# Peptides against a protein of PDB entry 2AUS: the designs that were tried, part 136

Target 1, 323 residues: chain A of PDB entry 2AUS
Amino acid sequence: ADIKREVIVKDDKAETNPKWGFPPDKRPIELHIQYGVINLDKPPGPTSHEVVAWIKRILNLEKAGHGGTLDPKVSGVLPVALERATRVVQALLPAGKEYVALMHLHGDVPEDKIRAVMKEFEGEIIQRPPLRSAVKRRLRTRKVYYIEILEIDGRDVLFRVGVEAGTYIRSLIHHIGLALGVGAHMAELRRTRSGPFKEDETLVTLHDLVDYYHFWKEDGIEEYIRKAIQPMEKAVEHLPKIWIKDSAVAAVAHGANLTVPGIVKLNAGIKKGDLVAIMTLKDELVALGKAMMSTQEMIERSKGIAVDVEKVFMPRDWYPKLW

## One batch from the design tools (peptide; made by RFdiffusion4, then SolubleMPNN)

Design b2_p19_1_s2 (from b2_p19_1, 10 letters changed)
Fold by OpenDDE base, seed 3:
Structure b2_p19_1_s2 (fold): chain B 323 residues (1-323), chain A 19 residues (1-19)
Amino acid sequence: as target 1 above (323 residues)
Amino acid sequence: DEWFQALLKEAEERRKKKK
């Protein structure tokens, strides 16, 4: 999520009509909710599915989805996409994750040895998915981006870990324990980040949502519920982006593939097969799709399908049909 | 769900204390 992507301008003369669309910060409260994502602090105990069902009941919603399962016992950052934004969670599934974990060692190990061995687990690791996962139990590589030891108290090791999506922290801790020679288990786990969503001022509880919805519906105070919900565009901040002409927006919103002439600017380093966000010049999310060209091909070519549009988010009427 | 009912009840109690 933290990789700043270069922006390449293909059409420096492209303008946008200020009367078209609804920029994220200019949505009425009802529309903001319809295109919203909650940065939920999931409590320990309930499943991620139960929590999503409760959010739907609290906020009187028909649809919602989460940006990657947390186990019942695991707390912390659970992005919950609402209503028309529900499908944006597909952008969060492949996103990196951060956790704070408490590892309990089954024997005494010198602190210097703990630090040395844990540092060796930065980089590529081999994992086998746990039996409870819907994922086939095949050996696979995963990236550990960083391990930061926060505290060592005897046999208890508190650490922060940044990982590739679908890295199992319980399995990591088991392997660290084996490498230390004493064994270990995961005592506690909290997710502190899921792609662009982190522990910050946008993190809200189920209690907050109940109270904030009440303040809006009963007291007419929109401020709290507005701040508790992020625009769906937040959920794609970590993706490579392609910005399109106003004349291309309605066609993409109708499910047409993005063609090369519609591109105004794009991020560097897009590869064929990448998940990309198609944006307006007002930073509104139009659609998610699969890149059919590299960034370089999208610059050099005058025609062709740039993006195979998979999921449309923008309503068909926000921009006029200009074809 | 008992947990969800508890959540709602606690919220109602908080609202009654603020009035």
Scores: peptide ipSAE 0.322, ipTM 0.880, DockQ to the pose 0.817
Fold by OpenDDE base, seed 1:
Structure b2_p19_1_s2 (fold): chain B 323 residues (1-323), chain A 19 residues (1-19)
Amino acid sequence: as target 1 above (323 residues)
Amino acid sequence: DEWFQALLKEAEERRKKKK
């Protein structure tokens, strides 16, 4: 689901001062941690909140937050945003998710029928949130983007599923089982993707974090803990972006709304009301905000509020105040 | 938390085996 967004250049002459800011790749280790996100492999057993509390204890952090709850029994990709990056999880909550699930059927069903029925669950589905969910238990529509059957072994069906945020895989499996006529339950579930975070070389365990923090603090080896933490900019890769002039950065970092004259380049397909990332020309995250204009309106207009700034991440002093 | 203490103990044991 890496939708390559077209980049429209509005000001092709805009330059950036190399002395201002801290690009993600040039942050000292302490600053990298302050603006970091861990792609955690959450073990089965603990809650997502317990795991976040343990990460804070392991890494000696004051604040952290996770990019969308995994149930205690569910393992896999849990983005954990650190310190000053903690609020970046708001970009990950609405992001699509992928899971690998093991469905156990309560009766024998021909493989051809399993494949046919599971394909019918691609698209719009109606779900009721489970009792344990903090979400109001009203019926709601959710998207299943794809179902990929990996293996069928008698009554056990291993499948990959891409879903809209807040789709309940347990409920999906229950409805598949009803449609097959035999019933089914979710035996196992692993999250393999949360927006831009996936199962790759950046995925780390709690054990890795304990070891890597020790190597840094006791042995002076920075490399492992640096690689285990992604820059906060990773957590917004899936969002539409607006890149701004150096002269606009300090104002936005002070909480001012982004006005149209501050825009250098932007992604195509921004709609009014979209969550957008405001970036520097060095790909530093300044803020998250709500688009007040479409991409087309931001190109055509000479003035007005382009983005209502909701969450500032960049410190106020990284760029000079040019007003 | 017993799980957290087990995690720390296992890490200490891994460090002792690498020395």
Scores: peptide ipSAE 0.308, ipTM 0.878, DockQ to the pose 0.796
Fold by OpenDDE base, seed 2:
Structure b2_p19_1_s2 (fold): chain B 323 residues (1-323), chain A 19 residues (1-19)
Amino acid sequence: as target 1 above (323 residues)
Amino acid sequence: DEWFQALLKEAEERRKKKK
């Protein structure tokens, strides 16, 4: 998620009308909630689906969705997209994850051997999905981006791990235990990151949400609930972006594909088939779509479909029709 | 849901202590 993408400018004279749209920081509280994502600290015990159902009851919402399942016993970062933002979770499902895990060894192993063997699990690993997963139980490769050992206390190993989406930490720990020759199991697991969402000042509990909603509805204080909900644009920070002219916004908001003349600026390194975020010049999310061209093709070509628009988020009336 | 009812009850008890 922390890859700084270069921004290539195609039109350095493109301006935006300040009267059009609702930038992420300028949404009225009701509209902010309708286009919101909560960085939830999921408690251990309930399922991710139960927690989403409870958020809808707490905040009086019709729709919500989560940015990738946590097992009942797993705590930590669960992005929950609200109402009109619900479908933004599709950007979070393929995003990298970070966890802190406690591994318990079934025998005594020298610390030097623990460190050496765990370092060998950085890179590509072969995993079989657990029986309870909706994923077909075929062997698949997954990337372990990094393993950081935080503490070793006898048979207990606390470590941080960055992984590709759909890596099973329980299976990783089982394989580490086998490689150490003594066996191991996962004692505890917490998710500390899901794409752009991490443990920071935006992380809130279900308890916080109950209190903050009450302060708004009963006491007229919106500040707490406003801070507890992030704009939906946060959920696409890790995607490559394409910024479009004001004249293209209403067409894309109506579900038209983005054509090359509508592009003002774009990130470097977009490939054909990539999921991209289409943004206004005010950094408002218009839509998600599939790139039909590379960054280079979008620079060199004067015409053609740049993005196949898959999911529109922006209302049709925020920008005028200029066609 | 016992857990959700407990959450709401605890929140109500906190509000009663602040009044």
Scores: peptide ipSAE 0.318, ipTM 0.878, DockQ to the pose 0.798
Fold by OpenDDE base, seed 5:
Structure b2_p19_1_s2 (fold): chain B 323 residues (1-323), chain A 19 residues (1-19)
Amino acid sequence: as target 1 above (323 residues)
Amino acid sequence: DEWFQALLKEAEERRKKKK
């Protein structure tokens, strides 16, 4: 859900030194790649793992990771985090997903009944993971946030669906088919969204990456490869954020927990146990961590551990040690 | 690997047509 989070300011006088850090828009190309995420249009055919391996070969990278598996036959939005940003995928794995699916019905059903039954699948559904899933085959609830029917052509139903991470669209379609009384199967599936990554001008193919890397390395044209890679901060846009003082950045970059005095501003609605992004005042990702306090506790308290820092992204030298 | 080699070959062919 694109719920705009309220920002609560604790220190309205806090300034940031423009000489410190590298804002997402001001990274040299090599550094931009080191802290990058590709919004890849995964082709149908290859596995998500093969595609990540190919991106590493195309871009001459040591490491990369993806923001959530797409099956071989499934195309569309696959976020691929690069190099030093590789670990940011942990923020994308639990993120909501959107798909466009083609459902084929095994019998004739009136359009009004199709629409009525599909609407009943908005909300909480019970699913069992497929046999081939790395997830334990236990019954689990998942949220269907919305179902939008795009087209009905006889037995073919094209629809958009927003779902909680790890919802199986194939299983959803099977259950819809059972509820319709005729049965159904998934004919086609494309992922159109993975958290903050969607089908937009940032979506690139493997062909684009090959061409854009060539233009940079052989022709000296940086522009295309720069646009093809998003800053890692894009991969945390959907998380609640805490913005910290310049004086706190180096400590957090060294793996110190964030304490309450370091907070300049924060999103409303943080709960204890939430995954949060720790940001500089220049919107640079310092670290991911677990909230040890609510937003309200972080406002009211003068001291204590606000965030247990789990994953540092920022280099230790971007900000000076001020302790 | 065959798909990846095809991808690279197609890219090379596109480059040759632009020269």
Scores: peptide ipSAE 0.330, ipTM 0.881, DockQ to the pose 0.871

Design b2_p19_1_s3 (from b2_p19_1, 9 letters changed)
Fold by OpenDDE base, seed 3:
Structure b2_p19_1_s3 (fold): chain B 323 residues (1-323), chain A 19 residues (1-19)
Amino acid sequence: as target 1 above (323 residues)
Amino acid sequence: DAWFEKLLKESEERYKKKK
């Protein structure tokens, strides 16, 4: 999520009509909710599915989806995409994640040895998914981006860990315990980040959502519920982006593939097969799709399919048909 | 769910106290 991507301009003369679309900052409250993502602080106890069901009841919604399962006992950052934005969660599934974990050691280990051994687990690790995972139990490599020890109190080790999507912290702690020679287990786990969503001022509880919905519906105060819901565009900040001409927006919103002539600017480093976000020049999310070309091919070619459009988000009427 | 009904009740009680 933190990788700044270079922006390459292909058409420096492309303008956008200010009358077309609904930029994230200009959506009426009802439209903002329909294209929203909540940065939920999931409580410990309920499943991620129960919490999503409760959000739908609280906010009177037909549809919602979460940006990656947290176990019942695990708290913290659970992105919940609402209504028309529900399918944007597919952008968050492959996103890196951060956790704060409490590891309990089954024996006494010198602090210097704990620090040294935990540092060796930065980088590539081999994991087997747990039995409870819907993921096939094959050995797989995962990247640990960083381990930061926050506190060591005897046998209790509090640490922050940044990981590739689908890294099992319980399995990591088990392997650390084996490497220490005493064994260990995961006592507590909190997710502090899921891609662009982190512990910040946008993090809200279920209690906040109930209270903020009442303030809107009963008192006419929309400010709180507006701040509690992020625009769906937040959920794609970590993806490579392609910005398109106003004349291409309606076609993509109808499910047409993005062709090379529609591109105004794009991020560097797109590879064939990458998940990309197709954006308007007003930073509105039109669609998610699979790159059919590299960034370089999209610059050099005059024609062809640049993106296979998989999921449309933008309504068909926000931009005029110009074909 | 008893947890959810408790959440709603607690919120309604907070809302009534703020009025």
Scores: peptide ipSAE 0.202, ipTM 0.832, DockQ to the pose 0.848
Fold by OpenDDE base, seed 4:
Structure b2_p19_1_s3 (fold): chain B 323 residues (1-323), chain A 19 residues (1-19)
Amino acid sequence: as target 1 above (323 residues)
Amino acid sequence: DAWFEKLLKESEERYKKKK
């Protein structure tokens, strides 16, 4: 998620009209909420679905969705996309995750052996989804990006782990325990990251949301609820981006596919089939779509469909029709 | 949901103490 993607400029003369659109920092509070994502600290106990339902009740919302299920007992980072932003969660589902886990060993193991064996679980691992998973129970490869041991206290091992989406930490801990020869189980789990959402100043509790909503509705103080809700653009920070001309924005907002002439700048390393974010020159999310070309093809070609637009977010009236 | 009603009640109590 923290990989700074190179930006290739295709049209260095392209300007944007400051009167058009609503940049993420310039949305009225109601519009900010309509295009918002909460970095929720999910409490242990409730399901992710119950928590989303509660957020809808707290904030008086019609629609919301979460950026990837946490088990009832699992706490931490749960992105909750609101109203018009609800479908931005599709960008977060495939995003990398980080967890802090407490592993309990079923026997005594020297610390040096614990460290050595856990290091071997960095990289590609083979997992079978648990029975309770909505995912087909086929063997699948997943990436463990890193394992950082935080603390070892006898049989208790606290560690940070960065993983590919849909890696099961419970299964990882089980396999580590087998490799150590004593067995192990997951005692505790907290999610500390979901793509661009992490434990930072934007992380809020359900208590914070109730309090901040009251401050806005009863006292007229919007500052707290404004800070508690991130713009939907935050939810696509980890995606490759394509920035488009003002003249192309209204067409894409009407559901037209992005053609090569509309591109001003783009990230390097886009492959055909990648999920990409189509952005304005003011860093507003217009749409998500599937790349129909590589970055190189989008540079070299003068025409053709660059992105098959799958989901529009921007209202049709934010930019004028210029075609 | 008893948990949600508890959450609301606790928030109302905090809000009343801040006023």
Scores: peptide ipSAE 0.199, ipTM 0.833, DockQ to the pose 0.835
Fold by OpenDDE base, seed 1:
Structure b2_p19_1_s3 (fold): chain B 323 residues (1-323), chain A 19 residues (1-19)
Amino acid sequence: as target 1 above (323 residues)
Amino acid sequence: DAWFEKLLKESEERYKKKK
């Protein structure tokens, strides 16, 4: 969800030293790759794990991880976090997803009835995970945020659907088919969004990655591979953010918890227990952590642990130790 | 993987045609 979050400023006089850190737009190509995320167009056929292994071979990388499994037959948006950014996928796992699905009905149904019944599936649904899922096969609720019917051609229904993470579109289509009284199955599925990653100019194929890597390594042209890789900060755009003083950055980069005096500005609506991104004043990702206070508590309190730091991304030497 | 080797070969052929 493109939730515009209000920014509350606690320290309007806080400045940042331009000599410290590496802003996302100013990283040398090697450093950009080390802190990169690819918005991959996953082809149908291979597993998400095979595709990640291929990206590592193409780009000569030691580590990579994906921002949420797509089934072999499912194409589209697969965020692949690289090297030092690999752990940023934790921010993408709970993120909302969008799909375009083709549903095939097993009988004739009037279009008005199709539209009416599909609208009733917006909201909370009860699902059981499929057998192939590593998730325990317990009944659970999932939210369908929206259903948009794109086209109806006889028994074929093309629709866009926004869903909570871990909603099974195949199961949704099965239940829609039961509610229509004729039955249905999922003919095709494409993921069009995973949190901040969508179908846009940043979407690249495996073919593009091979070509762009050759242009860099053989011809010295870095522009294409630079554009094909997003900064890791893109992978946290959907999270609530806390921006910290330059003097707090090195401590957090060493794994220290963020205390209230280190906060310069923060998003509204942070709750205790939320996953938050800790940022520099140059919009560099320092760490992910769990909020130990609400936004209001972080404003009102002068001391205490604001964020329990779970995953550090920033190197320890980008900012000086000021303790 | 035969698919991966095909991907590499197709890219090399595209690259050679652009030179």
Scores: peptide ipSAE 0.187, ipTM 0.827, DockQ to the pose 0.842
Fold by OpenDDE base, seed 2:
Structure b2_p19_1_s3 (fold): chain B 323 residues (1-323), chain A 19 residues (1-19)
Amino acid sequence: as target 1 above (323 residues)
Amino acid sequence: DAWFEKLLKESEERYKKKK
């Protein structure tokens, strides 16, 4: 998520009409909620599905979805996409995750050996999904990006771990315990990051959401609920982006594929088959789609389908039809 | 759900104390 992607400009003279669309920072409160994502601090105890159902009840919503399941006992960062933004969770499911875990060892192990063995688990690991997962129990590789030991207190090891989506930390801890020769189990787990969502000032509890909704509906104070909900564009910050002309926006919002002449600027390193975000020049999310060309092909070609549009988010009336 | 009803009740009690 933290990789700054280079931006290549194809049309440096492209302007945008300030009267068209609704930039993420200028949406009326009702529209902000309709296109919102909550950076929820999920409590331990409830399922991710129960928490989403409760958010819908608290905020009087018809639809919501979460950016990747946390087990009942796991707390921390759960992105919850609201209403018209619900489908943006598809961008978050494949995103990297970070956790802080407490591992309890079943025997005494020297600290030097703990540090040495845990470092060997950085890189590719072989995992088998747990029995209760919706995923077929086939052996699969997952990447561990980093392991940072925070504290060692006798048999308790507190560590930070960055992982590929769908890595099971409980299984990782079990294998570390086997490699140490004493066995281990996961005592506690908190998710500290899910793609662009992290522990920061945007992290809110269910208690905060109830309180902030009451301040809006009963006292007329919208500031708190506005700050508690992020724009849906936050949920695509980690994706490669393509910015399009005002004249192309309405066509894409109607479900037309993006053609090369509509591109104003784009990120470097797009490959054919990548999930990309199509943006306006005001950084509004129009659609998600599959890249049909590389960045290089999108620069060199004058025509052709650049993106196969899969999911439209923008309403059809925010920009005029200019075709 | 007993946990959710507890959450709502605790919030209502906090709100009434701030008025």
Scores: peptide ipSAE 0.188, ipTM 0.822, DockQ to the pose 0.843

